# Peptides against a protein of PDB entry 3QIS: the designs that were tried, part 188

Target 1, 334 residues: chain A of PDB entry 3QIS
Amino acid sequence: PSLELSRREFVFENVKFRQLQKEKFQISNNGQVPCHFSFIPKLNDSQYCKPWLRAEPFEGYLEPNETVDISLDVYVSKDSVTILNSGEDKIEDILVLHLDRGKDYFLTISGNYLPSCFGTSLEALCRMKRPIREVPVTKLIDLEEDSFLEKEKSLLQMVPLDEGASERPLQVPKEIWLLVDHLFKYACHQEDLFQTPGMQEELQQIIDCLDTSIPETIPGSNHSVAEALLIFLEALPEPVICYELYQRCLDSAYDPRICRQVISQLPRCHRNVFRYLMAFLRELLKFSEYNSVNANMIATLFTSLLLRPPPNLMARQTPSDRQRAIQFLLGFLL

## One batch from the design tools (peptide; made by RFdiffusion4, then SolubleMPNN)

Design b2_p20_1_s3 (from b2_p20_1, 9 letters changed)
Fold by OpenDDE base, seed 2:
Structure b2_p20_1_s3 (fold): chain B 334 residues (1-334), chain A 20 residues (1-20)
Amino acid sequence: as target 1 above (334 residues)
Amino acid sequence: SLEEFLKKLEERVQEYLEKF
């Protein structure tokens, strides 16, 4: 069996978080026998492609002189955004198109990723006084490493060493402030806030706006700005409540005094973001008559974002654990 | 300016943190 491929090299320029890019090519059976094709893993890989790439169809059957279109889809989700922001991964892959009882065809995927404030750590963002697209990639790596070390020092209760001439970090990321301040000003009376989905085009505009500028106003509807806040919190590499405190939050869920003590043990940035979000959400609840927002809905929604189970416990989360996590947040909303 | 923006951010965030 043999194939002809219309293209073998694919370049995905300016790949962004949550922006789907598609490249299409044709494969034709130029042989005299039917063939089955499939994308196969390389040696030592578990998958035929990286998590941000997909081929559709990834397998199929071709009669002699038959042609099929294959789509190569590049999509950076929350699962790939952090490793692409740090440059640990890149928009580069090799696909192996295998023919049953035939030869392999290699496809080269290349491109560039544009860093996002989405999927960047709270600690790194607190050090970024400018939009992330203005920060040199080398400095992003340094900021993430320094942020990890500051988080560890904070968790170890190590007194911050001397006020060396390092610029003081922001109390909260400017991106969170922009989102929350917008919602506070314009969305308190928005019916079905956090219940109505935003528009995908507006979400992309909001992401691009936060990555590239410090806007006077965030573009898009209140629903899109609200969903952008949820996406931001979901995409955090470390949740607002650090994984190390997850079990203690569950254990304390019915003791408001212990709950406050657990939150006080968060790294400064995480603690400030948590308190800021809870203060905003309590203010939003005063307008429940207008926005249809209630404490149980908010606690349920934000629990999955703020108080994520550690990856090793995700498969073991019981209904009781979920209820305790909700109860923990309710103690800060009521 | 960037400095005026950052100052406004710090002031506004502090107002919320004091309500916690």
Scores: peptide ipSAE 0.282, ipTM 0.886, DockQ to the pose 0.797
Fold by OpenDDE base, seed 5:
Structure b2_p20_1_s3 (fold): chain B 334 residues (1-334), chain A 20 residues (1-20)
Amino acid sequence: as target 1 above (334 residues)
Amino acid sequence: SLEEFLKKLEERVQEYLEKF
């Protein structure tokens, strides 16, 4: 069996968070026998491609002289954004197109990723006084490493932030402040806020705006700005309530005094973001007659974003655990 | 300016944190 490939080299320029890119090529059976093709893992890989790449179809049959179009889809989700922002991963891969009883065909994937404030740690963003696209990649790596060390020190209640040599971190990320300050000013009377989805084009404009500038006004509808805040919180590598405190939040869910003590143990930036969000959401709830927002809806929505189960516990989350997590947030909204 | 923006951020965040 043999194939002809119309193309073997693919370049994905300016790959961005949540922006789908597609490249297509044709494979043709130029042999005399039917061919089964499949994309297969390389020797040390569990998957045929990296998490941000997909082939469609990834397998199939070709009769003699048959041709099929294959799409290579590049999409950076919340699951790949953090490792691409840090430069731990890159827009580079090799796909192996295998023929049953035939040859392997190698496809080269290359390109560049444009960093996003989405999927960047709260600690790094508090140190980032400029848009992420203005920050050199080398400095992004240093900011993530330093931010990890400062998180660990803060959790251990060790030595105060060395106030001396580095620029003082922001109390909250500028991106969260921009989103929340916009919603506070313009969206408190918005009917169905957090219940109506945003527009995909507006979401992309908001992401690009926050990554490249410090806007006076965020573009798009109040619904798109509200959804952008949800996407931002979902994409955080460490949730606003750190994984280390997850079980303690569930255990304290019915004691408001213990809940406040648990939150006081968060890293400074996480604690500030949590308090800032809760203060905003309590203010938003005063306008429930206009925006149709209630505490149960907000607690249910934000629980999955702010109080995520650790990856090792995700498969074991009970309905009781989810109800405790909702109750924990309700204690800050009521 | 960037300085005016950052100052406004810190002031407005502080107002919310004092209400917690």
Scores: peptide ipSAE 0.277, ipTM 0.883, DockQ to the pose 0.815
Fold by OpenDDE base, seed 1:
Structure b2_p20_1_s3 (fold): chain B 334 residues (1-334), chain A 20 residues (1-20)
Amino acid sequence: as target 1 above (334 residues)
Amino acid sequence: SLEEFLKKLEERVQEYLEKF
C-alpha cells in the first residue's frame, strides 16, 4: 500500500486558550490495493498526539484512488493551558501516520502559544501587575517558581513576608477582581445568572481582553462574564482551596468553626480569593428575587471549581464526599 | 493610571475581605 499526502508540515500560529484552530490535509491511496491508515503513538508515548492536538479522522480505509480529508485540530483546554503558559510544553509535535503493511508518514506540527491568565497560578497572578501578554515568558517561569516557593513558605512557616525589595503582591489577581467587580456592578439583577451559558465568541473576547489589557469594563453579556469567572476558576492549576486542604475541608464540613480555621491556613492569595468570592456570592444571594440564584445552586456549582479532589483521589470521590464539599461551601454562603 | 487601578483594586478587595 502507498499514500500521497498533500501536506506534511503544519504551523499553528498564535494558539490561544480555548480557541480552536484547524489545519486540513488530504491523503490519497495512490496504490493498487485498499489500505488502512491510522495515527499511532511514537515509541514510549501512550497517545498518537499531545493533549492539545487531535486528528479527525484518526483512522480509516481508502480504496485505490480514494482521497480523504484529515483535520488537525489544535485546542488548548484547561488540561494543557498551565504547561503551555509556563513553556514546559510547546506547540510542537510529530504525528506518525501508519499505513497497514506500508510505511510510516511523519507529520510535523509546530507553532506558537500565546500565554493566558487562565491556567496561571493565583500566586503568579498576584505578582503580575500588568496583562500577561506584556510579561516575557521567561518572567512567567520565574513567577511560577517564586509562587511555588511562596506557597511552601506560607504553608510551612507563619513567617511574615520579609520587607524585601520584591514588589508587594496584589491581595487577589486583577483578573478575578475585574470579573467579580463587573458581576457585582452589572449582574446582581441578571436573571438566570450562572444558569445561562455565555456566548463562545464573547468568552474569547473576555479571555483576550484579560490577557492583553486592563479594561474599564469587561466586554460581553453578564452571562459570558459569569461563565468566564467559572472557566477561570476551573483552569487554575491549583484550585482556590489547595489540594492539601481538600480532606480537611470534607472532615470539617459540618463544623463552621473548623471550616474557618481550614480556610485561614490557605496561602494568602488563595485565602483572599476564597474570601472575596464568598463575599461576592453572599451579596449575589441577596438579589435572588431578580437573579434566580440560590445558595444550594451556587454551592453545588462552585464546589466543583473551588474544592477539587486531588488528581489521585478524583476517581475515589463518593457522593458523601461531594455532599460534604457542598456543605463546606454552604457554611460560607449562609 | 495603572497605579490608580491597582489602588482601587486593593481598596475594593479590602472592603469585601472586611465583610468575611
Scores: peptide ipSAE 0.279, ipTM 0.884, DockQ to the pose 0.832
Fold by OpenDDE base, seed 3:
Structure b2_p20_1_s3 (fold): chain B 334 residues (1-334), chain A 20 residues (1-20)
Amino acid sequence: as target 1 above (334 residues)
Amino acid sequence: SLEEFLKKLEERVQEYLEKF
């Protein structure tokens, strides 16, 4: 069996969070026998490609002289955005197109990723006084390393060294402030806020706006700005309530005094973001007659974003754990 | 200015944090 490939080298320029890119190529059976093709894992890999890449179709049969189009789809989800922002991963891969009883064909994937404030740590964003696209990649690495060290110091209750006033982190990320301040000003009377999905084009404009500028106003509908806040919270490498406190939140869910003590133990940026979000959501609840927002709906929605189970707990949240997590947030909304 | 923006951010966030 043998194949002819129309192309073997693919370049994906300016890859962005949630922006799909596609490259296509043809494979042709130039042999005299039917061929089964498949993309196969490299040695030591569990998957045939990186999480941000997909081949479609990834397998198939070709009769003699048959041709099929294969799409290489690049899409950076919440699952890949953090490792691409840090430069731990890159837009580089090698695909192995295998023929059953045949040869291997190698495809080279290359390109560049453009960093996003989505999928960046709260600690790093509190140090970023400029849009992330203005920050040199080398400095992004340093900011993530410094952020890890500051989080660790905060968890250890180490007194922050009196860092000079010029290097002091923001109390909350400017991106969170921009999203919440917009919603507070313009969306308090918005019917079905957080219940109506945004527009995908507007979401992309909001992401690009936050990554590249400090706007006076966020573009798009109130629904798109609200969904952008949800996407931001979902894409955080560490949720607003750090994984280390997850179980303590569940255990304290029915004691409001212990709940407040648990939140006080969060790293400064996480604690500030949590308190800021809760203050904003309590303000939205005053307008429930206009926006149809209630405490149970908000608690249910934001619980999945703010209070995620640790990755090491391979167990799905039990219905009891979910109810305790909702009750924990309700104690800050009521 | 950027400095004025960052100052406004810190002031507004502080007002929310004091209400918590």
Scores: peptide ipSAE 0.279, ipTM 0.884, DockQ to the pose 0.786

Design b2_p20_1_s4 (from b2_p20_1, 10 letters changed)
Fold by OpenDDE base, seed 3:
Structure b2_p20_1_s4 (fold): chain B 334 residues (1-334), chain A 20 residues (1-20)
Amino acid sequence: as target 1 above (334 residues)
Amino acid sequence: SLDEILEEMEKKVQEFLESF
């Protein structure tokens, strides 16, 4: 069996978080026998492609002289955004199109990724004084390394030994401040806030706005700004409540004094973001007659974002653990 | 309060932006 491919090299320019790109090519059976094709993993890989790439269809049959279109879809989700922001991964892959009893055909995927404040650590964002698109990629790496070291020092309650000329970090990321300040000013009386989805086009505009500017006003509806806050919190490489404190939050869930002590042990930026969000959500609950928001809904929604189980415990989360996590958050909303 | 946190954040963000 043999195939003819219309293209073998694909370039995805200016790939962004949550923005789908598509490239298409044709495969034709130029042989005299039916062919089965499939994309196959390379020798050391579990998958035929990286998590941000997909082929559609990824397998099929071609009769002699039959032609099929294949779509290569590039989409950066929360699962790939952090490693692309740091430059640990890149928009580079090789696909192996296999023919049963035939040859392998290699496809080259290349391109560039544009960094986002979505999927960047709270520690790094507290050190970013400018929009992330103005920060050189080399400096993004340094900011993530410095952020890891400062997190570890904060958890160990170590006094920073180096009075080195590191510019004083922000108390909260400017992006979180902008989102929450907008919602506080304009959305407290918005009916069905955090219950109605935003518009996908407006979400993309909000992401691009926060990545490229410090706006006076965030574009889009209150629903889109509210959903952008949820997406931001979901995309964090580490949740607002650090993984190291997850079990202690569950164990303390019914003791409000211990809950406050656990939060006091968070790294400074995480603790500030948590307190800022809880203050906002308590104010939002005062407008429940207008916005239809209640403490149980908010606690249930934000618990999944703020208090995520560590990766090693994700598969083992019980209904009791989930209820304790919700109860922990309720103690800060009521 | 929220206002105290917002005022503290606004002030520090402003002081920060003015220092640049």
Scores: peptide ipSAE 0.225, ipTM 0.833, DockQ to the pose 0.089
Fold by OpenDDE base, seed 5:
Structure b2_p20_1_s4 (fold): chain B 334 residues (1-334), chain A 20 residues (1-20)
Amino acid sequence: as target 1 above (334 residues)
Amino acid sequence: SLDEILEEMEKKVQEFLESF
């Protein structure tokens, strides 16, 4: 069997978080026999492509003289954004299109990624006084390394050594402040806040706005700004409540005194973000007659974002564990 | 200026953190 491919080199320019890009090509059976094609893993890989790439279809049959269109879809989700922001991964891959009893065809994928404040650590963002797109990639790497060291020092209760004239970190990321301050000013009376979805085009504008500027006003509806806050919290590599404290939060869920003590043990930036969000959400709950928001709805929604199970425990989360996690957050909202 | 925006931010965050 043999194939003719219309294209073998693909370039994806200016790839962004949550923005789908598509490139298409054709494969034609120029042989005399039916053939099966599939994308296959390379020798050292478990998957035929990186997590941000997909082929559609990834397998199929072609009759003699049949032609099929294949779409190469590039989409950076919450699962790929962190490793692309750090430059640990890049928009580069090689796909192997295999023919049963035939030869392999190699496809080259290349391009560039534009970093996002979404999927960046709270520690790195507290050190980032400018929009992420203004920060050189080399400095992003340094900020992530320094952020890891600061988290470890904080967990060990080590007094930060008075290391040199490094600019004082922000108390919370400017991106979280921009989102929360907007919602506090404009959305407290918004009917169905956090219940009505945002517009996808407005969400992309909000993400691009936060990545490139410090705006006086965030663009889009209050629903889109509210959903952007949820997406931001979901995309964090480390949740607002660090994985190391997850079990202690569940164990303390019915003791408000122990709950407050557990939160006091968070790294400074995580603790500040948690307290800031809880203060905002308690203020929002005063307007429940206007916004239809209640403590049970908010606790249920934010539990999956703020108090995530560690990756190794996700598959083992019981309904009891979920109820304890909700109860833990309720103790800060009531 | 950027510094004035960041100072206003830090002040408002502090007001919320003191209300907790």
Scores: peptide ipSAE 0.363, ipTM 0.910, DockQ to the pose 0.797
Fold by OpenDDE base, seed 2:
Structure b2_p20_1_s4 (fold): chain B 334 residues (1-334), chain A 20 residues (1-20)
Amino acid sequence: as target 1 above (334 residues)
Amino acid sequence: SLDEILEEMEKKVQEFLESF
């Protein structure tokens, strides 16, 4: 069996969080026999590609002189955004197109990723006074390392170093402030807020706006701004309630005093973001007659974002665990 | 200025945090 490929080198320029890019190529059976093709893992890989890449179709049959179009799709989800922001991973891969009882064909994938405030830690964002795309990548790495160390010191109740007033972290990320302040000003009367999806084009504009500027106003509908806040919280490498406190939140869910004590043990930035979000959501609930939002809906929605099980707990949350997590948040909304 | 924007942000955040 033999194949001809129209292209073997692919460049994905300016890859962004949640922005799909597609490159297409053709494969043709220039042999005399039917052939089966498939993308196969490299020697040390479990998958034929990195998590942000997909081939469609990834396998198939070709008759003699048959041609098929293959799409190479690049999409950075919440699962890949953090490692791309840190530069731990890059927009580079090699695909192996295998022909059954034939030879391998190598495809080279390359490109560049544009960093996002989405998928960046709360600690790093509190130290980041400028838009992320104005920050050198080397400094982003340093900010993540320093942020990890300061989080650990905060958890250990070590006195923060008296960094000069110029180096003082923000109380909350500017991106969270921009989203919440916009929703507070313009969305309190928005019917079906957090229940109606935003527009994908507007979501991309909001993400790009937060990555590149500090705007006076966020672009897009209130629904798109609300969904952007949900996406931001979902994309956090560590949830607003740190993984270390997850079980304690569930265990305390019916004791409001213990719940407040658990939150007081969060790192400063996480604690401030939690309190700021709860204050905003309580204010939003005052407008329930206009926005159709209730405490149970909000608690149910935000629980999955703010209070995630630790990654090492491969166990699906039980219905009981989910109910406890909802009750934990309800104690801050009521 | 950027500093004025950040100072206004910190003030508004503090007002919300005092309501918690």
Scores: peptide ipSAE 0.363, ipTM 0.909, DockQ to the pose 0.781
Fold by OpenDDE base, seed 1:
Structure b2_p20_1_s4 (fold): chain B 334 residues (1-334), chain A 20 residues (1-20)
Amino acid sequence: as target 1 above (334 residues)
Amino acid sequence: SLDEILEEMEKKVQEFLESF
């Protein structure tokens, strides 16, 4: 069996968070026998491609002289955004198109990723006074490393912030402020806020806007701005409530005094973001007659975003753990 | 200016944090 491929080299320029790119190529059975093709893992890989890449179809049969179109889809989700923002991973891969009882065909994937404030740590964003697209990637790496070290120092309650660092970090990321301030100003009376989905085109415009500018007004509907806030919180490499405090939040869920003490143990940026979001959400709940938002809906929605189980516990989260997590958040909304 | 925008932001955030 043999295949002819119309293309073997693919370049995905300017890959962005949540923006699908597609490149197509054709494979043709130029042999005299039917053949089965499949994308296969390289030696030591579990998957045939990186998480941000997909082939469609990834397998199939071809009769003699049959041709099929294969789509290579590049999509950076919340699961790949952080490692691409830091430059730990890149838009580079090699696909192995295997022909049953035949040879392997290698496809080269390359490109460039454009960093996003989505999937960047709260600590790094608090040090980032400019839009992320204006920050050199090398400086993003340094900001993430410095942020990790400051998080550890903050958790250990050891050193007061050296007043001598030339630039004081922001109390909260400017991106969170922009989203929340917009919603506070314009969306408190918005019917079905956080219940109606945004528009995908508007979400992309909001992401691009936050990555490239500090706008006076965020583009798009209130629903799109609200969903962009949810996407931002979901994409955080570490949730607003740090993984180290997850169990303590569950254990304290029915004691409001202990809940407040647990939140006080958060790193400064995480604590500020949590308090800022809770203040906003409490304000939003005052307009429940207009926006149809209630505390149970908000607590249920935001608990999954703010109080995520550590990755090793996700598969073990009980209904009781979920209820405790919701109860923890309710104590800050009521 | 950027600094004025950031100062206004920090002020508004502080007002929210004081209300918590």
Scores: peptide ipSAE 0.361, ipTM 0.909, DockQ to the pose 0.794

